# Designs tried in a protein design run: peptides against a protein of PDB entry 3T7K. Part 61

Target 1, 248 residues: chain A of PDB entry 3T7K
Amino acid sequence: KAEKILARFNELPNYDLKAVCTGCFHDGFNEVDIEILNQLGIKIFDNIKETDKLNCIFAPKILRTEKFLKSLSFEPLKFALKPEFIIDLLKQIHSKKDKLSQININLFDYEINGINESIISKTKLPTKVFERANIRCINLVNDIPGGVDTIGSVLKAHGIEKINVLRSKKCTFEDIIPNDVSKQENGGIFKYVLIVTKASQVKKFTKLINDRDKNETILIVEWNWCVESIFHLNVDFTSKKNVLYQKK

## One batch from the design tools (peptide; aimed at target 1 L63 T65)

Design b2_p27_3 (made by RFdiffusion4)
Pose (drawn by RFdiffusion4):
Structure b2_p27_3 (pose): chain A 234 residues (1-94, 102-181, 189-248), chain P 27 residues (1-27)
Amino acid sequence: KAEKILARFNELPNYDLKAVCTGCFHDGFNEVDIEILNQLGIKIFDNIKETDKLNCIFAPKILRTEKFLKSLSFEPLKFALKPEFIIDLLKQIHQININLFDYEINGINESIISKTKLPTKVFERANIRCINLVNDIPGGVDTIGSVLKAHGIEKINVLRSKKCTFEDIIPNDVIFKYVLIVTKASQVKKFTKLINDRDKNETILIVEWNWCVESIFHLNVDFTSKKNVLYQKK
Amino acid sequence: FEEILEEIEEEVEEIEEEDEENEEKFE
């Protein structure tokens, strides 16, 4: 059936996209529209799996969804495209000349896309390997944890902030000895006291979740930035 | 196609509201 629709074309382009959508196309499209996209070398997965080697993201804009943040750890991310690409493409299909350049997500330029080819992840480059994360983090630890691991963090230690003792805190073994992601000032005081009591001469970095988000959007951890840094001892 | 664009707009608005609610949980 989709072949009939496509039989009217002399030649079909191979867009070669393995994409997820975020902020768009939350189910699929109709079955015909889907089979057409595959015939054009466009495959859209429901969720991100490391072994599908996704290279594209469809989004109306830069978004703070788990999908958009993880798309910045594709190997490599080749295209970050507005949904209008698929829309214009299916409109024409129903010769094919829709191109991959008229639909960039504003704010995601080549300099950022190109960093996804780097042989390292953003937090791996920053020597942030093992972190502690408060259990009450907005978005929940499972999701935030998946995003951070997708960006080079190997160990996520979750701290029940009200209950945890110094012994529960894991060092950042790879440089900050202790890295914590927190929500409350009430947590900064408790953790600096605990660590300063038990490991006085060592280094500490305490940041908000937004510090991690900014680092992913820039694919760079800027240690000279005070933005979203709640406490540091270096 | 217009309906799809409206749906995308609604989803972006929902994401923005959720991000604002999460930001309220910080000090």

Design b2_p27_3_s1 (made by RFdiffusion4, then SolubleMPNN; from b2_p27_3, 13 letters changed)
Fold by OpenDDE base, seed 2:
Structure b2_p27_3_s1 (fold): chain B 248 residues (1-248), chain A 27 residues (1-27)
Amino acid sequence: as target 1 above (248 residues)
Amino acid sequence: MEKIKEEIKKEVEEIEKKEEEEESLYD
């Protein structure tokens, strides 16, 4: 069926997209449309797997979903596109009226607002955003919304090597792991990095650390600090936004 | 402080709802 539909076109583009969708196409695609997309070099996957070498995301806008956040860790993310690309493409292909010899849809017309060339270029870097920030080991409270698995998975995609889950009500100083990064000469390495949800946790962890390991560097942030860092593919240590406690 | 908590709560709820909506596609 797909071949017969596409036979009217003399030349077919190869978009070379390996994509996931978020915030769109919840009902999926019918078999004919999937095959059409495949013939155009557009393969849509249900889930993110490293082995699939994903390079594209479809979303209506910047989203805070796991898929969207992880898409910014693709190597590289080639395109972040609005779902209208697929809609218009399929519409053009199924149109009986347009004796179009060629598909005339440009990917660049469907870019997600806010995902610009600067962001895309950073996905080509050999390092991940938190790796560049010298954050390899973090402490994560167990009561984080979204769950430690989802949050942890996103953080790992962006270069966190070790996630230590803290039972916030029961944890002691011995449960807190250091960010085991060799002291690089260039300042700004935090020995303790924590993601917390409550002010009481800030008070608890700062006390535990300061009482037992005096004069060490501490960074305590909200999840939004991580999200903003991901959206920019850069950690801004000069910003106090979403930073709950910082000791340099 | 309360406004920030409410905004965080709303954003988290939106994330959770969207994640639940994405998870609900697999249930």
Scores: peptide ipSAE 0.022, ipTM 0.526, DockQ to the pose 0.045
OpenDDE base, seeds 1, 3, 4, 5: peptide ipSAE 0.025, 0.020, 0.026, 0.022; ipTM 0.567, 0.533, 0.582, 0.542; seeds 1, 3, 4, 5 fail the geometry check

Design b2_p27_3_s2 (made by RFdiffusion4, then SolubleMPNN; from b2_p27_3, 13 letters changed)
Fold by OpenDDE base, seed 2:
Structure b2_p27_3_s2 (fold): chain B 248 residues (1-248), chain A 27 residues (1-27)
Amino acid sequence: as target 1 above (248 residues)
Amino acid sequence: MEEIKKEIEKLVEEIEEKEKEEESLYD
């Protein structure tokens, strides 16, 4: 059926997209449309797997979903596109009125606002955003919204190697892990990095660390600090936004 | 023809409604 629909076109584009969708197309596509998209080099996956070598995200805008945040870790992310790309493409293909010999849809016309070439270019870097920031081991409180598994998965996708989950009410100093990075000359390495949700946790962890490991560097942030770092694919240590405690 | 048009229209309508359904990761 898809072949018959596409037979009216002399040449078919190959978009070479391996994509996931977020905030759109929850009901998926019918079998005919999936086949049409496949013939145009557009393959849509239900979930993110590293083995699929995903290079595209479909979303109406920048979102804080797991899929969107992880898409910025693709190697590289080639395109971040609005769902209207698929809609307009399918409309053109199914249109009987347009004696179109060719499909005339340009990917660049459907870029998600705020995901520009600068962001895309950073996904081509050999390192991940937190790796570049010398953050390899973090402490994460167990009561974080979204859950430690989802949050942890996003953080790992962006270069954090080890996530230590802290039982906020019961943890001691011995439960806190250091960010074991070799002292690089460029400064800005924090021995203890923590993601917390409450001011009481800041007070608790700062006291525990300062009482037992005096004069060490500490960074305590909110989840939004991580999100902003991901959206920019850069950690700005000069910003105080979403930083709850910092000791240099 | 009408069926395909309806299906595309459904895809358009779903975009507006579905932004709200996926869990956003907040503090």
Scores: peptide ipSAE 0.123, ipTM 0.732, DockQ to the pose 0.130
OpenDDE base, seeds 1, 3, 4, 5: peptide ipSAE 0.112, 0.113, 0.118, 0.113; ipTM 0.732, 0.730, 0.735, 0.724; seeds 4, 5 fail the geometry check

Design b2_p27_3_s3 (made by RFdiffusion4, then SolubleMPNN; from b2_p27_3, 14 letters changed)
Fold by OpenDDE base, seed 5:
Structure b2_p27_3_s3 (fold): chain B 248 residues (1-248), chain A 27 residues (1-27)
Amino acid sequence: as target 1 above (248 residues)
Amino acid sequence: MEKIKEEIKKLVEEIEKKEEEEEKLYD
């Protein structure tokens, strides 16, 4: 059926998209439309796997979903597109009226607002955002909204190698892992990096660390610090935004 | 601090619900 529908076009574009969707297309696509998209070089995946070499995300806007945040770790993210790209494309293809010799849908007309070329260009870097920031091992409180698995998965996609989950009520100093990284020329090195949810945790962890390791560097942040770092694909250590405690 | 946390919590919950709904539709 798809071949018959596409036969009216003299040339078919190859968009070369390997995409995931977030905040759109919850009902998926019918078999004919999937086949059409495949013939146009558009493959949509249900889940993110590194082996699939994903290069595109469909979303209505910038979102804080796992898929959206992880899409910024693609190597590279080539396109961040609004779902209207697919909608308009399929609409044009299914249209009987237009003796369209060619599909005239341009990817650049459907870019997600706020995902600029600067962000896209940073996804071509050989390193991940937290790797560049010398953050490889972090401590994460177990009561974080979104869950430790989802948050941890996003952080790992962006270059954090080890995530230590802290039971906030029961943890001791011995449960806190150091961010043991070799000195790189660019970026602050914090021995202890923690993501927390409340002020009481800041007081607890600062006390635990300072009582046992008084002269060490500490960074305690909110999840939003990570999100902002991901959205910018850069860690700004000069910003106090979403930083709860910092000791240099 | 609390208002921002609540807004963030709501946004995360909305995102989680949408992701769960997306996951449930593919199960």
Scores: peptide ipSAE 0.018, ipTM 0.434, DockQ to the pose 0.045
OpenDDE base, seeds 1, 2, 3, 4: peptide ipSAE 0.017, 0.023, 0.013, 0.022; ipTM 0.458, 0.479, 0.414, 0.477; seeds 2, 4 fail the geometry check

Design b2_p27_3_s4 (made by RFdiffusion4, then SolubleMPNN; from b2_p27_3, 12 letters changed)
Fold by OpenDDE base, seed 3:
Parts: sequence; C-alpha cells; structure tokens
Structure b2_p27_3_s4 (fold): chain B 248 residues (1-248), chain A 27 residues (1-27)
Amino acid sequence: as target 1 above (248 residues)
Amino acid sequence: MEEIKKEIEKEVEEIEKKEKEEESKYD
C-alpha cells in the first residue's frame, strides 16, 4: 500500500533518521505510515538501545523525559525535531490534490527550540558530559522523584559509571562511595558527589563526611543540576545554581 | 518555585507511566 502511495513521486528523499519520540505520537503510527516513513529513511523506535545507533529525537519542545535527556547522549545526535516534521511529511504524501513530483520538506525548518548547533556539535565529542567533568561515581538518594532506575539510567548514558543508592534514613558514612577519578591538573575533582532532594539530607551527609573525612572535597547537588548540565552538555563548576553544598 | 517543580515532575511521571503501559500492550 505504501509503495502505491509513494509511486506518485519521481524522487524520494532519504532522511537517514533513527529516532525516538517523546511528548508526541502517543498513539503511534499505522502500518502504512510506518512503511512510508521507512521508505523515506525514517525509522522510529519505541525505546533507546545503544545498538540501534539512534541519531534523532522527536519532541514538541525541550523535555525532562528519560528519552529526551538520553537523546543528548547519542553519538552523535544529528537532529532534534518537532513532531510537525512527520505530520507535514505525511500530510504532503497523502495529499491527492498536489501534483507534487517531489517531497519538499526541509528538516532544518523543524528544529526544536533551544537545541542549537553548539549542543549538537558537543554530541560528537568522544567523551560524555559527566566523564569530561571527572564525575564517574555518584551517590543518589533513594527517595528521588522519578525513581533511582530512571535517573540512574540517564546519568549512565551521560558517563556516570557507578551509581550508589543511599537509603537516606539508614545510611552511614561507610555507605557513601568516593568518586574514584585520577586527578587532572585543571579540573576540580570532588571526592564525594551526591544527588539529594532535601535540606535535611544535605545536613546529614555533610556531617557524616566531614566527621570522618574532614579535608575531602564534597559536591551535593539537586537533580536539576544534572539536567542543566545535560541540556548544555557541559558542567559549569562556577555556577552555584542547583548546588546545595560545595567544599573545594 | 516548588509547586512548578512538582507539576513538571508529575507530568514526567505521567508520561513515563503511559509509555510503560503502551509497551505492555505489544507483549
């Protein structure tokens, strides 16, 4: 059926998109439209797998969803597009009125606001954002909104190697893991990195660490610190935004 | 500020819940 629909076009573009969707197309696509998209070099996947070599995300705007945050870890992310690209494309293809010999839709007209070339270019770097920041091992409180699995999965996609989940009410100093990274000359390495949700946790963990390891460096942040770092594909250690405690 | 944060967190949780429910229909 798709072949018959596409036969009216003299030339078909190959967009070479391997994409996931977030915040759009909840009802999915019918079989004909999936086949049409596939013939145009657009493959939509339900989930993110490293083996699929995904290069595109569809979303109406910048979102804080797992899929959106992970899309910024693609190698590279080629395109971040609004769903209107697919909508307009399918409308043009299904249009019986237009004697269109060619599909005339430009990907660049459908870019997600706020995902610019600077962000896209950083996805071509050989390292991940937290890897570049010398953050490999973190402590995460178990009561984090979104759950430790989702948050942990996003962080791992962005270069965190080890996530230690802390039971905030029962944890001791011995439960806190160090960020085991080799000292780089110009980068402030924090021995202890923690993501917390409450001021009481900041007080608890700072006390536990300072009582046992008084001279060590500590970074305690909220989840938004990680999100902002992901959105910029850069960790700004000069910013105090979303930093709850810092000891250099 | 905290209320807006809670609304966004709820929206993300609802989206994630819907995505999981949709995955369970294809198994």
Scores: peptide ipSAE 0.019, ipTM 0.472, DockQ to the pose 0.045
OpenDDE base, seeds 1, 2, 4, 5: peptide ipSAE 0.015, 0.013, 0.020, 0.017; ipTM 0.424, 0.413, 0.491, 0.456; seeds 4, 5 fail the geometry check

Design b2_p27_4 (made by RFdiffusion4)
Pose (drawn by RFdiffusion4):
Structure b2_p27_4 (pose): chain A 234 residues (1-94, 102-181, 189-248), chain P 27 residues (1-27)
Amino acid sequence: KAEKILARFNELPNYDLKAVCTGCFHDGFNEVDIEILNQLGIKIFDNIKETDKLNCIFAPKILRTEKFLKSLSFEPLKFALKPEFIIDLLKQIHQININLFDYEINGINESIISKTKLPTKVFERANIRCINLVNDIPGGVDTIGSVLKAHGIEKINVLRSKKCTFEDIIPNDVIFKYVLIVTKASQVKKFTKLINDRDKNETILIVEWNWCVESIFHLNVDFTSKKNVLYQKK
Amino acid sequence: AQFEEFEEEEEEVKKLEEEVKEKYENR
């Protein structure tokens, strides 16, 4: 059936996209529209799996969804495209000349896309390997944790902030000895006291979640930035 | 404040999905 629709074309382009959508196309399209996209070398997965080697993300804009943040750890991310690409493409299909250049997500330029080819992840480059994360983090630890691991963090230690003792805190073994991601000032005081009491001469970095988000959007951890840094001892 | 910001982001995503869906249907 989709072949009939496509039989009217002399030649079909191979867009070669393995994509997820975020902020768009939350189910699929109709079955015909889906089979057409595959015939054009466009495959859209429901969720991100490391072994599908996704290279594209469809999104109306830069978004703070788990999918958008994770797309910045594709190997590599080749295309970050507005949904209008698929829309214009299916509109024409129903010769094919829709191109991959008229639909960039504004704010995601080549300099950022290109960093996804780097042989390292953003937090791996920053020597942030093992972190502690408060249990009350907005988005929940499983999701935030998945995003941070997708960006080079190997160990996520979750701290029940009200209950945890110094012994629960894991060092950042790879440089900051202790890295914590927190929500409340009430947590900064408790953790700096605990660590200062028990490991006085060591280094500490305490940041908000937004510090990690900015670092991913820039694919760079800027240690000279005070933005979203709650406490540091270096 | 962080929980409010997170909730606002979820609402924005649903709004964008509705807008994209309208564009897809009216193409």

Design b2_p27_4_s1 (made by RFdiffusion4, then SolubleMPNN; from b2_p27_4, 14 letters changed)
Fold by OpenDDE base, seed 5:
Structure b2_p27_4_s1 (fold): chain B 248 residues (1-248), chain A 27 residues (1-27)
Amino acid sequence: as target 1 above (248 residues)
Amino acid sequence: SLEEEYKKEQEELEELIKEVEEKYKNR
């Protein structure tokens, strides 16, 4: 059926998209439309797997979903597109009235607002955002919204190698892991990096660290610090935004 | 959906963050 529909076009584009969707297409696509998209070089996957070499995200806007945040770790992310790309494409293909010899839809017309070429270009870098920031090992409180598995998965996609989950109420100094990185020329290394949700946790962890490991560097941030760093594909250590405690 | 749940959790996190920020500004 898809072949018959596409036979009216003299030339078919190959978009070469391997994509996931977030915040759109919850009901998926019918079998005919999936086949049409496949013939146009558009493959949509349900989940992110490294083996699939994903290069595209479909979303209506910038989202804080796991899929969206992880898409910024693709190698590279080639396109971040609005769902209207697929909608308009399928509309054009199914249109009987348009004696169109060619499909005339440009991917660049459907870019997600706020994901610019500067962001896309950074996904071509050989390193991940937290790797570049000299953050390898972090401490994460167990009561974080979204859960430690989801949050941890996003952080790992962006270059954090080890995530230590802290039981906020029962945690001692010995439970806190250091950020084990070698000093690189272009960045301050924090010995202790923590993601917390509550002011009480800041007080607790600062006390525990300062009492037992005096004069060490500490960075305590909110989840939004990580999200902003991901959205910019850069850590700005000069910004105090979403930083709860910093000791240099 | 997992996406809707995650979105809800992120909204809750944003609210929690605002509460934390307000407590720090008033110190």
Scores: peptide ipSAE 0.021, ipTM 0.465, DockQ to the pose 0.030
OpenDDE base, seeds 1, 2, 3, 4: peptide ipSAE 0.019, 0.018, 0.020, 0.017; ipTM 0.473, 0.483, 0.495, 0.433; seeds 2, 4 fail the geometry check

Design b2_p27_4_s2 (made by RFdiffusion4, then SolubleMPNN; from b2_p27_4, 11 letters changed)
Fold by OpenDDE base, seed 5:
Structure b2_p27_4_s2 (fold): chain B 248 residues (1-248), chain A 27 residues (1-27)
Amino acid sequence: as target 1 above (248 residues)
Amino acid sequence: SLEEEYEKELKELKELEEEVKKKYLNR
């Protein structure tokens, strides 16, 4: 059926998209439309796997979903597109009124606002954002919204090697892991990096660390610090935004 | 609270999904 629909075009584009969707197309596509998209080199996957060599994200805007945040770790992310790309493409293809010999849809017209070429270019870097920031091992409180598995998965996609989950009420100093990294260019080294949700946790962890490991460097941040770092594909250690405690 | 913000984000996500669904179905 898709072949018959596409036969009216003299030339078909190959968009070469390997994509996931977030905030759109949760019910998927009908059988004809998915076949059409496949014929145009648009392959949509349900989940992110490294083996799929994903290069595209569809979303209506910048989102804080696991899929969106992980898409910024693609190697490279070639396109971040609005779902209207697919909708308009399918409209043009199914249109009987348009005597179009060619499909006239440009990917660049459907870029997600705020994902610019500067961001896209950084996805071509050989390192991940937290790797560049000398953050390898972090401590994450277990009461984080969205769950430690989702948050941990995003952080790992962006270069965190080890996620240590802290039981906020029961943890001791011995449960806190150090960030074991050597100094690289363009980043500070914090011995202890923690993501927390509450001011009480800041007080607890600062006390535990300062009492047992004096004069060490500490970075305690909110999840939003990580999100902003991902959205910019850069860690700004000069910013105090979403930093709850810092000891240099 | 962080939990309240998370719930707001989930609500917004569902609304966006439904909006795109309507656009897709009405194409």
Scores: peptide ipSAE 0.604, ipTM 0.942, DockQ to the pose 0.866
OpenDDE base, seeds 1, 2, 3, 4: peptide ipSAE 0.604, 0.604, 0.603, 0.604; ipTM 0.941, 0.942, 0.941, 0.941

Design b2_p27_4_s3 (made by RFdiffusion4, then SolubleMPNN; from b2_p27_4, 13 letters changed)
Fold by OpenDDE base, seed 1:
Structure b2_p27_4_s3 (fold): chain B 248 residues (1-248), chain A 27 residues (1-27)
Amino acid sequence: as target 1 above (248 residues)
Amino acid sequence: KLEEEYKEELKELEELEKEVEEKYKNR
């Protein structure tokens, strides 16, 4: 069926998209439309796997979903597109206008607002955002909204190697792991990096660390600090936004 | 406060996803 529909076009584009969707197309696509998209070089995957070499995200706007945040870790992210790209494409293909010799849809007309070439270019870097920031090992409180698995998966996609989950009410100093990064000459390395959800946790962890390791560097942040860092593909250590405690 | 703000943000995201889903089902 798809071949018969596409046979009306003299030339077919190859978009070379390997994509996931977030905040759109929850019901998926019918078999015919999937085949049409496949023939146009558009492959849509249900889940992110490294083996699939994903290069595209479909979303209506910048989202804080796991898929969207992880898409910024693609190597590279080539396109961040609005779902209207697929809608308009399929609409043009299914159109009964006999004389459409070519599909005339430009990917650049469907870019997600706020994902510019500067962001896309950073996804071509050989390092991940937290790797560049010298954040390898973090402590994550177990009561984080979204769950430690989801949050941890996003953080790992962006270069955090080790996530230590802290049982906020029961943890001791010995449960807190250091950010074991070799001292690079350029930039302050925080020995302890923690993502927390409550002011009480800040008080607890600062006390535990300062009582046992008094002279060490500490960074305690909200999840939003991580999200902003991901959206910019850069960690700004000069900003106090979403930083709950910092000791240099 | 942070948990509430984050829960609200998650709720807003879920609502947005539903709105987007509805918008594209009708096309």
Scores: peptide ipSAE 0.021, ipTM 0.503, DockQ to the pose 0.459
OpenDDE base, seeds 2, 3, 4, 5: peptide ipSAE 0.018, 0.020, 0.022, 0.026; ipTM 0.489, 0.501, 0.517, 0.498; seeds 3, 4, 5 fail the geometry check

Design b2_p27_4_s4 (made by RFdiffusion4, then SolubleMPNN; from b2_p27_4, 8 letters changed)
Fold by OpenDDE base, seed 3:
Structure b2_p27_4_s4 (fold): chain B 248 residues (1-248), chain A 27 residues (1-27)
Amino acid sequence: as target 1 above (248 residues)
Amino acid sequence: SLEEEYKKEEEELKKLEEEVKKKYENR
């Protein structure tokens, strides 16, 4: 069926998109439409796997979903597109009235607002955002909304190698892991990096660390600090936004 | 609270998904 529908076009574009969707197309596509998209070089995947070499995200806007945050770790992310690209494309293809010899849809007209070339260019870097920031090992409280698995998965996609989950009520100093990175001359390495949800946790962890390791560097942040760092593909250590405690 | 923010985000996400679904179905 898809071949018959596409036969009316003299030339078919190859968009070369390997994409995931978030905030759109949860129910997927009908069989004809998925075949059409495949013939146009648009492959939609249900989940993110490194082996698939994903290069595109479909979303109505910037979202804080696992898929959206992970899409910024693609190597590279080529396109971040609104779902209207697919909808308009399929409308044009299914249109019987238009004697269109060619598909006339420009990908650049469907860019997600706020994902600019500066962001896209950073996805071509050989390192991940937290790797560049010398954050390899972090501590994460177990009561974080969204769940430690989802958050941990996003952080790992962006270069954090080890996620230590802390039981906030029962944890001791011995449960806190250091950020094991080689000292680089440029950019302060924090020995202890923690993501917390409550001010009481800040007080607890700062006390535990300072009582046992008084001279060490500490960074305690909210999840939003990580999200903002991902959205910019850069860690700004000069910003106090979403930083709950910092000791240099 | 962070929990309330996540709940709002989930509700917004659901609305966005439904809007796109309607556009897709009515194409």
Scores: peptide ipSAE 0.599, ipTM 0.940, DockQ to the pose 0.862
OpenDDE base, seeds 1, 2, 4, 5: peptide ipSAE 0.598, 0.599, 0.598, 0.599; ipTM 0.940, 0.940, 0.940, 0.940

Design b2_p27_5 (made by RFdiffusion4)
Pose (drawn by RFdiffusion4):
Structure b2_p27_5 (pose): chain A 234 residues (1-94, 102-181, 189-248), chain P 27 residues (1-27)
Amino acid sequence: KAEKILARFNELPNYDLKAVCTGCFHDGFNEVDIEILNQLGIKIFDNIKETDKLNCIFAPKILRTEKFLKSLSFEPLKFALKPEFIIDLLKQIHQININLFDYEINGINESIISKTKLPTKVFERANIRCINLVNDIPGGVDTIGSVLKAHGIEKINVLRSKKCTFEDIIPNDVIFKYVLIVTKASQVKKFTKLINDRDKNETILIVEWNWCVESIFHLNVDFTSKKNVLYQKK
Amino acid sequence: YDEYIEEIEKDNEEALEEVLEEEEELE
């Protein structure tokens, strides 16, 4: 059936996209539209799996969804495209000349896309390997944790902020000895006291979640930035 | 088919609005 629709074309392009959509196409399209996309070398997965080697993201804009943030750890991310690409493509299908250049997500330029080819992840480059994360983090620890691991963090230690003792805190073994992601000023006081009491001469970095988000959007951890840094001892 | 595309566009706008509201709630 989709072949009939496509039989009217002399030649079909191979867009070679393995993509997820975020902020768009939340189920699929109709079955015909889907089979057409595959015939054009466009495959859209429901969720991100490391072994599908996704290279594309469809999104109306830069978004803070788990999918958009994880797309910045594709190996490599080749295309970040507005959904209008698929829309214009299917409109024309129903010769094919829709191109991959008229549909960039504004704010995601080549300089950033190119960093996804780097042989390291953003937090791996920053020597942030093992972190502590408060249990009450917005988005929940499982998701935030998945995003951070997708960007080079190997160990996520979750702290029940009200209950945790110094012994629960894991060092950042790879440089900051202790890295914590927190929500409340009430947590900064408790953690700096605990660590200062028990490991006075060591280094500490305490940041908000937004510090990690900015670092991912830039694919760079800027240690000279005070934005979203709640406490540091270096 | 254009009517179908208009429906997809509306769906996308609604999905974007839900994502932006969730981002605000998570702030």

Design b2_p27_5_s1 (made by RFdiffusion4, then SolubleMPNN; from b2_p27_5, 13 letters changed)
Fold by OpenDDE base, seed 4:
Structure b2_p27_5_s1 (fold): chain B 248 residues (1-248), chain A 27 residues (1-27)
Amino acid sequence: as target 1 above (248 residues)
Amino acid sequence: YEKYIEKIKEENKKELEELLKKEEELK
């Protein structure tokens, strides 16, 4: 059936998209449309797997979903597209009224607002955003909204190797892991990096660390600090935005 | 087919609205 539908076109584009969707196409597509998309070089996956070499995200706008945040870790992310790309493409293909010899849909017309070439270009870097920031090991409180698994998965996708989950009410100094990175001369390396949810945790962890490991560098941030870093694919250590405590 | 596509568009709109609501609740 797909071949018959596509037979009216003299030339078919190859978009070379391996994509996931977020905020759109939850129910997927019918079998015919999936086959049509496949013949046009568009493969849509349900989940992110490294083996699939994903290069595209479909979303109506910038979202804070796991899929969207992880898409910025693709190697590279080639396209961040609005779902209207697929809709308009399928409409054109199924249209009997248009005597179209060619499919006339340009990917560049469907870019997600706020995902510009500067962001896309950074996904071509050989390192991940937190790797570049010398953040390898972090401490994460167990009561974080969204859950430690989701948050941890996003952070790992962006170069954090080890995530230590802290039981906020019961944790001691011995439960806090150091950020084990080689001292770089010119880079802000924090020995302790923590993601917390409330001011009481800041007070607790600062006390625990300062009492037991005096004069060490500490960075305590909220989740939004990580999100902003991901959205920019850059960590700005000069900004105090979403930083709850910093000791250099 | 037009009805099918319109349904997808409506579903996408609903999905987005639900996600935006969740994001606001998490802020």
Scores: peptide ipSAE 0.540, ipTM 0.924, DockQ to the pose 0.818
OpenDDE base, seeds 1, 2, 3, 5: peptide ipSAE 0.536, 0.538, 0.533, 0.527; ipTM 0.922, 0.925, 0.923, 0.919

